# Ledger of designs, part 103: peptides against a protein of PDB entry 3VA4

Target 1, 107 residues: chain A of PDB entry 3VA4
Amino acid sequence: EPIGQLRLFSGTHGPERDFPLYLGKNVVGRSPDCSVALPFPSISKQHAVIEISAWNKAPILQDCGSLNGTQIVKPPRVLPPGVSHRLRDQELILFADFPCQYHRLDV

## One batch from the design tools (peptide; made by RFdiffusion4, then SolubleMPNN)

Design b2_p25_3_s3 (from b2_p25_3, 19 letters changed)
Fold by OpenDDE base, seed 1:
Structure b2_p25_3_s3 (fold): chain B 107 residues (1-107), chain A 25 residues (1-25)
Amino acid sequence: as target 1 above (107 residues)
Amino acid sequence: SAAEALERERRRLAELDDAREAARA
């Protein structure tokens, strides 16, 4: 059962896509084996990670030293590699230039 | 075709990014 969801908004790349997030590490990246696979050249193979703990359902987002970065949209903030950011429900995130939104699910 | 050209470009860009990441590592 997914604990959260990451939504990739529609754009020039194609339609909206939703990715389920589970306990543990949810890797965001261009590699096809990533739990959040974003098959776009501007996305690093291992771009970022969203980690969810059982004791704290609020996910922690970390950039993994991506080439084109990970940003929080509001308020604007570039995430330094390896620095933890606690995701809020409905948080807007940019992986490179791809806008996404985190949504917490009721479980 | 346009689709094939797009795929080639995507691959080229991905390889470029990979090389840049490797250089920074």
Scores: peptide ipSAE 0.285, ipTM 0.759, DockQ to the pose 0.391
Fold by OpenDDE base, seed 4:
Structure b2_p25_3_s3 (fold): chain B 107 residues (1-107), chain A 25 residues (1-25)
Amino acid sequence: as target 1 above (107 residues)
Amino acid sequence: SAAEALERERRRLAELDDAREAARA
């Protein structure tokens, strides 16, 4: 069962979508084989990774050298490629221009 | 339209991203 959830907010691209996050690496990207598949041109094939460990269920977000970047909304910061960012529950993230929100699931 | 222009730009950026990935391989 999923440990977390990534919510893609609704927008011009379409309706809201929820993606389950599991232990290990959850790749965010345009490629259809990504755990979080965002089939949009501004998203890199392998855009970012959300890694969740069993010993620390707080996910680590890393940008994978995406073209259009990964940003934290509050407080605002651009994530340099490969730099680890610990996600807080309900944290808002921008993958390129797509707003998302991480939710920790109580499981 | 503005929407069409935006989509064209996004596609262009995707192609640039693809080129970067190809160069890394």
Scores: peptide ipSAE 0.312, ipTM 0.775, DockQ to the pose 0.940
Fold by OpenDDE base, seed 5:
Structure b2_p25_3_s3 (fold): chain B 107 residues (1-107), chain A 25 residues (1-25)
Amino acid sequence: as target 1 above (107 residues)
Amino acid sequence: SAAEALERERRRLAELDDAREAARA
């Protein structure tokens, strides 16, 4: 059962897409075997990871040394590679230039 | 076709990004 959701907002690339997030590591990247597969050139094959340790704990987001970076929108912050960031519900994230939003699901 | 050309260009750009990532790693 998914504990969270990552929403990719609609854009020139196409329509909005929602990705379920589960306990453990949810890899974000261009590689098709990623939990959150973003098939766009500016996304690194393994771009970032969202790790969820428990249903009642905030997920941890880490950039995996991506080329075009991972950023928190508000307040604006570029995430240094490998540095843990606790995601808040409804947090807005940029993977490269692609805006996404984390949402905690009711489970 | 235009779609095929676009896909080829996307692949090219992705490969360039991969090379850049490898270079800085």
Scores: peptide ipSAE 0.302, ipTM 0.771, DockQ to the pose 0.376
Fold by OpenDDE base, seed 3:
Structure b2_p25_3_s3 (fold): chain B 107 residues (1-107), chain A 25 residues (1-25)
Amino acid sequence: as target 1 above (107 residues)
Amino acid sequence: SAAEALERERRRLAELDDAREAARA
């Protein structure tokens, strides 16, 4: 059962896509075996990780030393590699130049 | 075209990423 969701907004790459997030580590990256697979050249093979420890706790987002970075949109902030960032519900994230949104599910 | 140039650049960046990953492994 998914605890959260990561939405990739539509763009020149194609339509919107939703990725389920589960307890534990959810890797975001270009590699097809990632929990959140973003098959785009500007995304690192292992770009970032969203770790969820419990349904009632804010997930932790970390950049994994990606080439093109991970950013929070509001307020604007580039995440230093390996530094933990607690995700707020509905938070907007940029993986490289791809806008995404985290959503907590009612589970 | 602009689209082709962008794709070439993105591919170049992907190659750099792969090289960095190999160096860190």
Scores: peptide ipSAE 0.311, ipTM 0.779, DockQ to the pose 0.912

Design b2_p25_3_s4 (from b2_p25_3, 18 letters changed)
Fold by OpenDDE base, seed 5:
Structure b2_p25_3_s4 (fold): chain B 107 residues (1-107), chain A 25 residues (1-25)
Amino acid sequence: as target 1 above (107 residues)
Amino acid sequence: SAAAEAARRAEEAARLDEERERLAA
């Protein structure tokens, strides 16, 4: 059962898409076998990871040494590779230049 | 920059998304 959701906003790339997030590691990347598959050239094959250790804990976002980076929008900052960032509900994230939003599901 | 532009788009998209969700509820 999904605990969270990552929303990719619509843009020139196409329509909005929602990705369920589960307990464990949810890999964000261009590879089709990623939990959050973003099939765009500017996204690294394994770009980032969202790890959820428990349903009552905030997910941890880490950049995996991506080419074009992972950024938090507000307040703005680039995530250094491998550094843990605790996600807040409704947080806005850039994977390369693709805007996304995390939100916790009410389950 | 591309990042700055994407950030502005993200904030706008988030506001619009919240509005749409409220209207759909």
Scores: peptide ipSAE 0.443, ipTM 0.837, DockQ to the pose 0.027
Fold by OpenDDE base, seed 1:
Structure b2_p25_3_s4 (fold): chain B 107 residues (1-107), chain A 25 residues (1-25)
Amino acid sequence: as target 1 above (107 residues)
Amino acid sequence: SAAAEAARRAEEAARLDEERERLAA
């Protein structure tokens, strides 16, 4: 059962897509075996990771040394590689220039 | 910049989603 959701907003790439997030490590990247597979050239093969340790704890986002970076929208912040960022519900994230939103699900 | 534009797009998209959910409820 998914504990969270990562929404990729619609854009020039296509329609909106929702990715389920589970306990453990959810890898975001261009590689098809990633939990959150974003098949776009500007996304690194292993771009970032969202780690969920418990259903009642905020997920931790880390950039994996991506080429085009991982950013938080409010307030604007580029995440240094490997530095933990605690995600808030409804938080807006940029993987490269692809806008996404984290949503906590009721579990 | 591309990042600034993406950020603005994110905020707008989030607002639209919120509005849709509110209207659907």
Scores: peptide ipSAE 0.454, ipTM 0.838, DockQ to the pose 0.026
Fold by OpenDDE base, seed 3:
Parts: structure tokens; C-alpha cells; sequence
Structure b2_p25_3_s4 (fold): chain B 107 residues (1-107), chain A 25 residues (1-25)
């Protein structure tokens, strides 16, 4: 059962998409094998990772040395590669220039 | 910049989603 969700907002690329997040490492990237597959040229094959260690702990977001970066919207911040960021519920994230939102599921 | 524009789009989209959810509840 999913513990969280990552929403990719709609845009010129297409409609909104929701990706379930599970315990362990949820890789965000252009590769089709990624848990969160974003098939866009500006997204690195393995762009970032959202690690959920337990249902009652905040997920950890890390950029994986992506070409076009991972950013937090509020407050604005570019994540250095490999540096852990605790995700807050409803947090807005940019993978390259693709806006997303994390939200915790009540399970 | 592209990032700044994307951030603004994110905030707007998030607001709209919240409004839709409130209306549906």
C-alpha cells in the first residue's frame, strides 16, 4: 500500500499525473524503470530519490547529481547533490522545470 | 527564469487543487 504520493502538475507536457510512493527508495527519473518515471529530456535518467524509511517518518529527498537540478519552492532552494532534505506534507518540488507536489497518505 | 516560472506555476496549481478538494468535501 502506498504511503505517499507525488503529483506532477499539468502543463505543456500533458495532463496531471499521480505517482504512488512506497517504503524504501522511490527513484525519480527519465528511465522507465524509475518508480516516478518522468519521460522528459530535461530529466536525468536517475534524477533524484525519495526515501521513505517508515510510515511515521518524513521522507528524505536527495538529488542524484542531476543535470538540471532539484529545487524546493518554499522557501526557494536548490538541493546540492546527495544532501538530504526532509519532505513536508504538501511540499512543492521542481525536478528540472517540472513542478511537483508531495503529499502524505493517511493509511 | 525557467525555474522561477515553474515555481509560480506550482504554487498556482497547488492552490487550485486545494480549492477543488475543499469544494468536493
Amino acid sequence: as target 1 above (107 residues)
Amino acid sequence: SAAAEAARRAEEAARLDEERERLAA
Scores: peptide ipSAE 0.451, ipTM 0.837, DockQ to the pose 0.026
Fold by OpenDDE base, seed 2:
Structure b2_p25_3_s4 (fold): chain B 107 residues (1-107), chain A 25 residues (1-25)
Amino acid sequence: as target 1 above (107 residues)
Amino acid sequence: SAAAEAARRAEEAARLDEERERLAA
């Protein structure tokens, strides 16, 4: 049962895609083995991680030392590698230049 | 910058998404 969702907005890369997020570590990256697989050259094989420790706790986003970075849109901020960022519902995130949005799901 | 453009795109997409959800409700 997914606890959250990461939406990749549509763009030149293709249509919108929704990725379910589960308890534990949800790796975001170019590698097809990632929970959130973003098969784009500008995305690192293991770009970032969204860790959900409990259904009632905000997920923690961490950049994994990606080449092109992970950013929070509001307010604009590049996340330093390994630094925990607690995600707010509907928070907008940039993985490289790919805009995404985190959504908490009702479970 | 590319990041700024992506951010603006994110904001717009999010707004449209919210509007769609409101209309669907």
Scores: peptide ipSAE 0.450, ipTM 0.838, DockQ to the pose 0.026

Design b2_p25_4_s1 (from b2_p25_4, 13 letters changed)
Fold by OpenDDE base, seed 2:
Structure b2_p25_4_s1 (fold): chain B 107 residues (1-107), chain A 25 residues (1-25)
Amino acid sequence: as target 1 above (107 residues)
Amino acid sequence: SDVEEALKLGEKLREEILAQNRFYP
């Protein structure tokens, strides 16, 4: 059962996509086997990871040393590689140039 | 809105990525 969801907003790439997030490590990247597969040339194969240790704990986002970075929108912040960032509900995230939003699911 | 801000920031970053040709083959 998914514990969270990552929404990729619609754009020239296509319509909005919703990716379920589960306990453990949810890898964000261009590789098709990623939990959050973003098959775009600006996204690294293994771009970032969203780790959920428990259903009642905020997920931890880490950039994996991506080429084009991972940023928090408000307040603006580029995440240093490997540094843990606790995701807030409704957090707006940029993986490279792709705006996304995390939201917690009721479980 | 915050979402609008996110979209605008994405557009800015896209332009930077394009300008620097920061794409994988």
Scores: peptide ipSAE 0.822, ipTM 0.974, DockQ to the pose 0.845
Fold by OpenDDE base, seed 1:
Formats: C-alpha cells, structure tokens, sequence
Structure b2_p25_4_s1 (fold): chain B 107 residues (1-107), chain A 25 residues (1-25)
C-alpha cells in the first residue's frame, strides 16, 4: 500500500493526477518506467527520486541532475543534484515547470 | 495561498524553459 502521494496539479498538460508513493525509491521522470511518470519534454528521463524507508516514512527527495531542476516552493530554493531534502507533509515541489504537492498518507 | 504561489512559480519557470529551449533533457 502507498505510504504517500504526489499530486500533480492541473495545467496546460491536463487534469490533476495523483501518484502513489511506496517504500523504496520512487523515481520521478519522463521515462514511462518511472513510478511517477511525467511524460513532458521539460522533464528529464530520470528527473528526481523520492525515497521512503520503512523505519522513517518521511520521504527524501533528490534531484538526479535534471536539466530543468527540482525546486521547493516555500522557502524557495533549487535543490542541488544529489543533495537530500527531507519532504514535509503538504510540501510543494516543482519538477521543472510542473508544480506538485507531497501528501503523507495515514496508513 | 501556497498552492497559488506554486502555480505562479511554475508559470515563471515554463516561460524560462521555453525561452531557453530546454526540452527533452
């Protein structure tokens, strides 16, 4: 069962989409093999990774050296590639130009 | 709202990406 959820807000690309996040690595990227597949030209094949461990269900977000970056909205900052960022519940994230929101599920 | 701020930032970044032709990375 999913431990968290990543919501992609609606936009020019289409309607809102919710992606389940599981224990382990949840890869965000343009590649269809990604658990969070964002098939958009501004997204890198393997853009970022959200890793969730069993002993610490707080996700760790890392940019994978994407072309257009991964940013946190509040406070605003671009995540350096490979640097771990612990996600907070309801945190707003931008993968390239796509705003998303992380939600921790009560499981 | 924070969501509104996120959406606004997304629009800004989209403009930058378009201007720089940063696609298919």
Amino acid sequence: as target 1 above (107 residues)
Amino acid sequence: SDVEEALKLGEKLREEILAQNRFYP
Scores: peptide ipSAE 0.819, ipTM 0.973, DockQ to the pose 0.873
Fold by OpenDDE base, seed 4:
Structure b2_p25_4_s1 (fold): chain B 107 residues (1-107), chain A 25 residues (1-25)
Amino acid sequence: as target 1 above (107 residues)
Amino acid sequence: SDVEEALKLGEKLREEILAQNRFYP
């Protein structure tokens, strides 16, 4: 069962999408086999990773050296590649030009 | 709102990406 959810807000690309997040590595990227598949030209094939461990349900976000970057909205922070960021519930994230929001599920 | 701020930032970044042709084929 999913531990969290990543919401991609609606935009020119289309309607809002919700992606389940599970224990382990949830890869965000343009590749169709990514757990969070964002099939858009500005997204790298493997753009970022959201890792969730069993002992600590708070996800860790890392940019994977993406072309257009990963950044936190509040407080503003562009993530250097490989630098860990612990996600908080309701955290707003941009993968390239696509704003998303992390939501911790009550499970 | 914070969401509105995120959306605005997304638009800003989109413009930058477009201007710099930072796309994968």
Scores: peptide ipSAE 0.819, ipTM 0.973, DockQ to the pose 0.879
Fold by OpenDDE base, seed 3:
Structure b2_p25_4_s1 (fold): chain B 107 residues (1-107), chain A 25 residues (1-25)
Amino acid sequence: as target 1 above (107 residues)
Amino acid sequence: SDVEEALKLGEKLREEILAQNRFYP
């Protein structure tokens, strides 16, 4: 069962989409086989990864050396490739030009 | 709001990406 959720806000690309996040590695990328598939030309095939090691631990976000980067909105920060960032509930994330929000699900 | 800031930042980045042709074929 999903432990978290990543919401892609609505925009010129279309309506809002919600992606379930599970234990293990949840890859964010343009490739259709990614757990969080963002089929947009500004997104790298394997853009970033959200790893959830346990239900009671904060997920870890890492940029995978993407072309257009991964950023945290507050406080503003561009994530260096491969550096672990512990996600907070309700955290707002930019994968390239696409704003998203992480939410911890009640399980 | 924080969400509004996120959306605003997204628009900014989109403009930069387009201007620099930083997208995959």
Scores: peptide ipSAE 0.822, ipTM 0.974, DockQ to the pose 0.849

Design b2_p25_4_s2 (from b2_p25_4, 16 letters changed)
Fold by OpenDDE base, seed 3:
Structure b2_p25_4_s2 (fold): chain B 107 residues (1-107), chain A 25 residues (1-25)
Amino acid sequence: as target 1 above (107 residues)
Amino acid sequence: SMVEEALKIGEELRKEILAKKRFYP
């Protein structure tokens, strides 16, 4: 069962989409085999990874050397490739120009 | 809105990304 959720907000690309996040590595990318598949040209094939080690630990977000970057909105910053960022509940993330939000699920 | 604000912030941050790409493509 999912431990978290990544919401892709609605936009010109289409309606809102929610992606379940599970224990282990959840790859975010344009490739269809990614856990969080974002089929958009500005997203790298393997853009970032959200790793969840345990239900009671904050997930770790890492950019995978994406072309158009991974950003945290508050406080605003670009994530350097491979640097671990602990996700807070309801954290707002930009994968390229696509705004998303991480949500911890109660399971 | 929250999304609009996020996009606005993102646009500024993308300037930083572009700048870095000039040195670290």
Scores: peptide ipSAE 0.163, ipTM 0.736, DockQ to the pose 0.234
Fold by OpenDDE base, seed 2:
Structure b2_p25_4_s2 (fold): chain B 107 residues (1-107), chain A 25 residues (1-25)
Amino acid sequence: as target 1 above (107 residues)
Amino acid sequence: SMVEEALKIGEELRKEILAKKRFYP
């Protein structure tokens, strides 16, 4: 059962997409076998990781040394590679230039 | 909108990323 969800907002790439997030490591990247597969050239093959250790704990987002970076929107922050960022519910994230939003699911 | 704001903010942050990677690849 998914514990969270990452929403990719609609854009020129197509409609809005929702990706389920599970316990463990959810890899965000261009590679099709990523849990959150963002098949866009500006996304690194393995761009970032959202790690969920428990349903009642905030997920941890880490950039994996991506080429075009991972950013938090409010407050604005570039995530250094490998540094843990605790995701807040409704957090707005930029993977490269793709705006996304994390939200917790009720489980 | 939230998306528009995110994109605007992201533009500035990308400049910082690029600058840092130039010196710290």
Scores: peptide ipSAE 0.146, ipTM 0.727, DockQ to the pose 0.225
Fold by OpenDDE base, seed 1:
Structure b2_p25_4_s2 (fold): chain B 107 residues (1-107), chain A 25 residues (1-25)
Amino acid sequence: as target 1 above (107 residues)
Amino acid sequence: SMVEEALKIGEELRKEILAKKRFYP
C-alpha cells in the first residue's frame, strides 16, 4: 500500500493528478517508467527521486541533476543535485515549473 | 491562490537555478 502521495496541481497541462508513493525509490521524471511520470518537456527523463524508508516513513527528496531544477516553495530553495531534503507533510515542491504537494498517508 | 503563490516563488527561484547551473549538472 502507498505510504505517501504526490499531488500534481491542475494547470494548463491538465487536471490534478495524484501519484502514490511507496517504500523505496519513487522516481519523478518524464520517462514513462517513472513512478511519478510527468510527461512534460520541461521535466527531465529522470528528474528527481523521493525515497521512503521503512524506518520512519519520512521521504527524502533528491534532485537527479535535472535541467530545470527542483525547488522547495517554503522556505524558497533550489535543491542542489544529490542533496537530501527531508519532506514534510504537505510540503510544496516545484519540479521545473510544475507545482506539487507531498502528503503523508495515514497507514 | 496557493498554486499562484508557488509559481511566483518558482519564478524568483529560476534565477537562482540559472546562476547555479555552472556548478551543478
Scores: peptide ipSAE 0.132, ipTM 0.716, DockQ to the pose 0.210
Fold by OpenDDE base, seed 4:
Structure b2_p25_4_s2 (fold): chain B 107 residues (1-107), chain A 25 residues (1-25)
Amino acid sequence: as target 1 above (107 residues)
Amino acid sequence: SMVEEALKIGEELRKEILAKKRFYP
């Protein structure tokens, strides 16, 4: 059962997509084996990771040294590689040029 | 819109990404 959801907003790349997030590591990247697979050339093979702990349902987002970066929209900030960022419900995230939104699910 | 705002902010942050790349190859 998913603990959260990452929504990729619609754009030139295609329609909106929702990705379920589970306990443990949810890798965001271009590689098809990523739990959040974003098959776009501007996304790194392993771009970022959203980790959800059983003891803390608030996800931790980390950039994995991506080429085009991971950014928090409000307040605006580029995430340094490997630095933990605690996600807030409905937080807006940019993976490269792709806007996404995290949603906590009621489980 | 929310998406447009996000994209705008993203563009403003591009310079920061480039600046940080010198430290994170």
Scores: peptide ipSAE 0.136, ipTM 0.719, DockQ to the pose 0.221; fails the geometry check

Design b2_p25_4_s3 (from b2_p25_4, 15 letters changed)
Fold by OpenDDE base, seed 2:
Structure b2_p25_4_s3 (fold): chain B 107 residues (1-107), chain A 25 residues (1-25)
Amino acid sequence: as target 1 above (107 residues)
Amino acid sequence: SMVQEALELGAKKREEIEAQKRYYP
């Protein structure tokens, strides 16, 4: 059962996509086997990771040393590689040039 | 809105990526 969701907003790439997030490590990247597969040339194969240790704990986002970075929209903050960022519900994130939004699911 | 701000920031980032040709093959 998914504990969270990552929404990729619609754009020139296509329609909005929703990705379920589970306990453990949810890898964001261009590789098709990623939990959050973003098959776009600006996204690194292993771009970032969203780790959920428990249903009642905020997920931890880490950039994996991506080429085009991971940043929080507001307040604006580029995440240094490997540095843990606690995600807030409804937090807006850029993976490279792709705006996304995390939200917690009721479980 | 915050979502609109995110979309605009994404567009700016896209311009940077395009300008520097920071794409994988």
Scores: peptide ipSAE 0.806, ipTM 0.971, DockQ to the pose 0.869
Fold by OpenDDE base, seed 4:
Structure b2_p25_4_s3 (fold): chain B 107 residues (1-107), chain A 25 residues (1-25)
Amino acid sequence: as target 1 above (107 residues)
Amino acid sequence: SMVQEALELGAKKREEIEAQKRYYP
């Protein structure tokens, strides 16, 4: 069962989408086999990773050297490739030009 | 709202990407 959720807000690309997040690595990217598939030309095939461990269910976000980057909205910061960022509930993230929000599920 | 701020930041980033034509085929 999912223990987290990543919400892609609606925009010119289309309606809002919700992606379940599971224990282990949740890859964000343009490739269709990504657990969080964002099939948009500004997104790298493997753009970022959200990793959730069993002992610490607070996700760790890392940019994978994406072309257009990954950044946290508040407090504002662009994530250098491979640098870990611990996600907080309701945190707002940009993958390239696509704003998303992480939500921790009550399970 | 914070969500609105995120949306605005996304729009700004889009402009930058478009200006630099930083898209995959």
Scores: peptide ipSAE 0.804, ipTM 0.971, DockQ to the pose 0.887
Fold by OpenDDE base, seed 1:
Structure b2_p25_4_s3 (fold): chain B 107 residues (1-107), chain A 25 residues (1-25)
Amino acid sequence: as target 1 above (107 residues)
Amino acid sequence: SMVQEALELGAKKREEIEAQKRYYP
């Protein structure tokens, strides 16, 4: 069962989408093989990764050297490639130009 | 709201991406 959820807000691309996040690596990217598949031309094939461990269900977000970056909304900052960022519940994230929100599931 | 802020930042980022033509084919 999912440990968390990543919500892609609605926009010009279409309606809101919710992606389940599981233990291990949840890859965010344009590739259809990604756990969080964002098939948009501004998203890198493997854009970022959200890793969740069993002993620490707080996700670690890392940008994978994406073209258009990954940034936290508040405080606003672009994540350097490969640098770990511990996600907070309800944290708002931009993958390129796509606003998303992480939600921890009480499981 | 925080969500509105995120949406606004996304819009700004989109403008930057468009200006620089940073799209994959």
Scores: peptide ipSAE 0.803, ipTM 0.970, DockQ to the pose 0.865
Fold by OpenDDE base, seed 3:
Structure b2_p25_4_s3 (fold): chain B 107 residues (1-107), chain A 25 residues (1-25)
Amino acid sequence: as target 1 above (107 residues)
Amino acid sequence: SMVQEALELGAKKREEIEAQKRYYP
């Protein structure tokens, strides 16, 4: 069962979408086989990864050397490739030009 | 709001990407 959720906000691309996040590695990218598939030309095929090691541990976000980057909205921070960032509940993230929000699910 | 700030930042980033034509084929 999903432990978290990543919400892609609505925009010019279309309506809001919610992606379930599971234990293990959840790859964010343009490739259709990604756990979080964002089929947009500004997104790298394998853009970033959200790893959840346990239900009671904060997920780890890493940029995978994407073309257009991954950044935290508040406080503002562009994530260097491969550097671990612990996600906070309700954290707002930009994958390239697409704003998203992570939410921990009650399980 | 925080969400509004995220949306605005996304729009700004989009402008940068478009200006630099940083899109995959």
Scores: peptide ipSAE 0.807, ipTM 0.971, DockQ to the pose 0.869

Design b2_p25_4_s4 (from b2_p25_4, 14 letters changed)
Fold by OpenDDE base, seed 2:
Structure b2_p25_4_s4 (fold): chain B 107 residues (1-107), chain A 25 residues (1-25)
Amino acid sequence: as target 1 above (107 residues)
Amino acid sequence: SLEEEALKIGEEKRKEILANNLLYP
């Protein structure tokens, strides 16, 4: 069962979408093979990864050297490629120009 | 709200991406 959720806010691309996050690596990218598939031209095939090592540990977000970057909304900052960022519950993230929100699920 | 802030930043980023044509074919 999912341990977390990544919500893609609604926009010109369409309605809001919720992606389940599981133990291990959850790849965010334009490729349809990604667990979090964002099929948009501003997103890299393998844009970023959210790794969850355990249900009781904060997920680790890493940009995979994406073209348009991965940013944290508050405090505002661009994540350097490969640098680990521990996600806080309800944290707002931008993958390129797409704002998303991470939410921890009860398991 | 924080969501509104995120949406706003996203829009700004979108403009930047389009201005620099940073899109995959």
Scores: peptide ipSAE 0.782, ipTM 0.966, DockQ to the pose 0.872
Fold by OpenDDE base, seed 4:
Structure b2_p25_4_s4 (fold): chain B 107 residues (1-107), chain A 25 residues (1-25)
Amino acid sequence: as target 1 above (107 residues)
Amino acid sequence: SLEEEALKIGEEKRKEILANNLLYP
């Protein structure tokens, strides 16, 4: 049962996509093995990770040393590699040049 | 809207990436 969702906004790449987020590690990256697979040349194979624990369902986002970075839209912030960022519901995130939005699910 | 703002920033980032050829083969 997913407890969160990451929405990739529509763009030149195509229509919007919704990715379910589960307890544990949710890897964001170009690799097809990633929970959040973004098969685009600007995305690193393992770009970032969204970790969700049972005791704290607020996701922790960390950039994994990606080439083109991970940043929060508001307030604007580029996430240094390995530095934890607690995601807020409806927070807007850019993985490289791809805007996404995190949604906490009511489960 | 916030979504529009995010899209705009993404477009700017895209231009930067392309200009510097920061793409995986």
Scores: peptide ipSAE 0.777, ipTM 0.966, DockQ to the pose 0.883
Fold by OpenDDE base, seed 3:
Structure b2_p25_4_s4 (fold): chain B 107 residues (1-107), chain A 25 residues (1-25)
Amino acid sequence: as target 1 above (107 residues)
Amino acid sequence: SLEEEALKIGEEKRKEILANNLLYP
């Protein structure tokens, strides 16, 4: 069952979308095989990864050397490729030009 | 709001990406 959720905000691409996040590695990318598939030309096939090791531990976000980067909104920060970032509940993330929000689920 | 701020930053990033044609075919 899902431990968290990543919400893609609505925009010119369409309505809001919610993606479940599970224990282990949740890959964010343009490839349809990704756990969080964002089929947009600005997103890398393997853009980033959100790893959840346990329900009681903060997920770890890492950019995978994407073309257009991964950025945290507040506080503003562009994530260097491969560097671990612990996600806070309600964290706002930009994958390229797409704003998303992570939130922990009550399981 | 934070969401509005995120959307604004996204729009700025989008303009940059399009201007530089940083898109996959």
Scores: peptide ipSAE 0.782, ipTM 0.966, DockQ to the pose 0.901
Fold by OpenDDE base, seed 1:
Structure b2_p25_4_s4 (fold): chain B 107 residues (1-107), chain A 25 residues (1-25)
Amino acid sequence: as target 1 above (107 residues)
Amino acid sequence: SLEEEALKIGEEKRKEILANNLLYP
């Protein structure tokens, strides 16, 4: 059962996409093996990771040394590689040039 | 709105990426 959701907003790439997030590491990247697969040339194969623990459902986001970075929209912040960022519900995130929104599921 | 702001920032980032050709093959 998913604990969270990552929504990729619609854009030139196509329609909106929703990705379920589970306990453990949810890798965001261009690689098709990623939990959150973003098959776009601006996204690194392993771009970032959203980790969710059982004791704390609040996800931890870390950039994995991506080429085009991971950024929090508000307050504006570029995430240094490997530095943990605790995601807030409804937080807006940019993976490279792709804006997404995290949603906590009440389960 | 916050969504509009996110989209705007995304567009700006896209321009930077394209201008610098920071794309994987």
Scores: peptide ipSAE 0.773, ipTM 0.965, DockQ to the pose 0.878

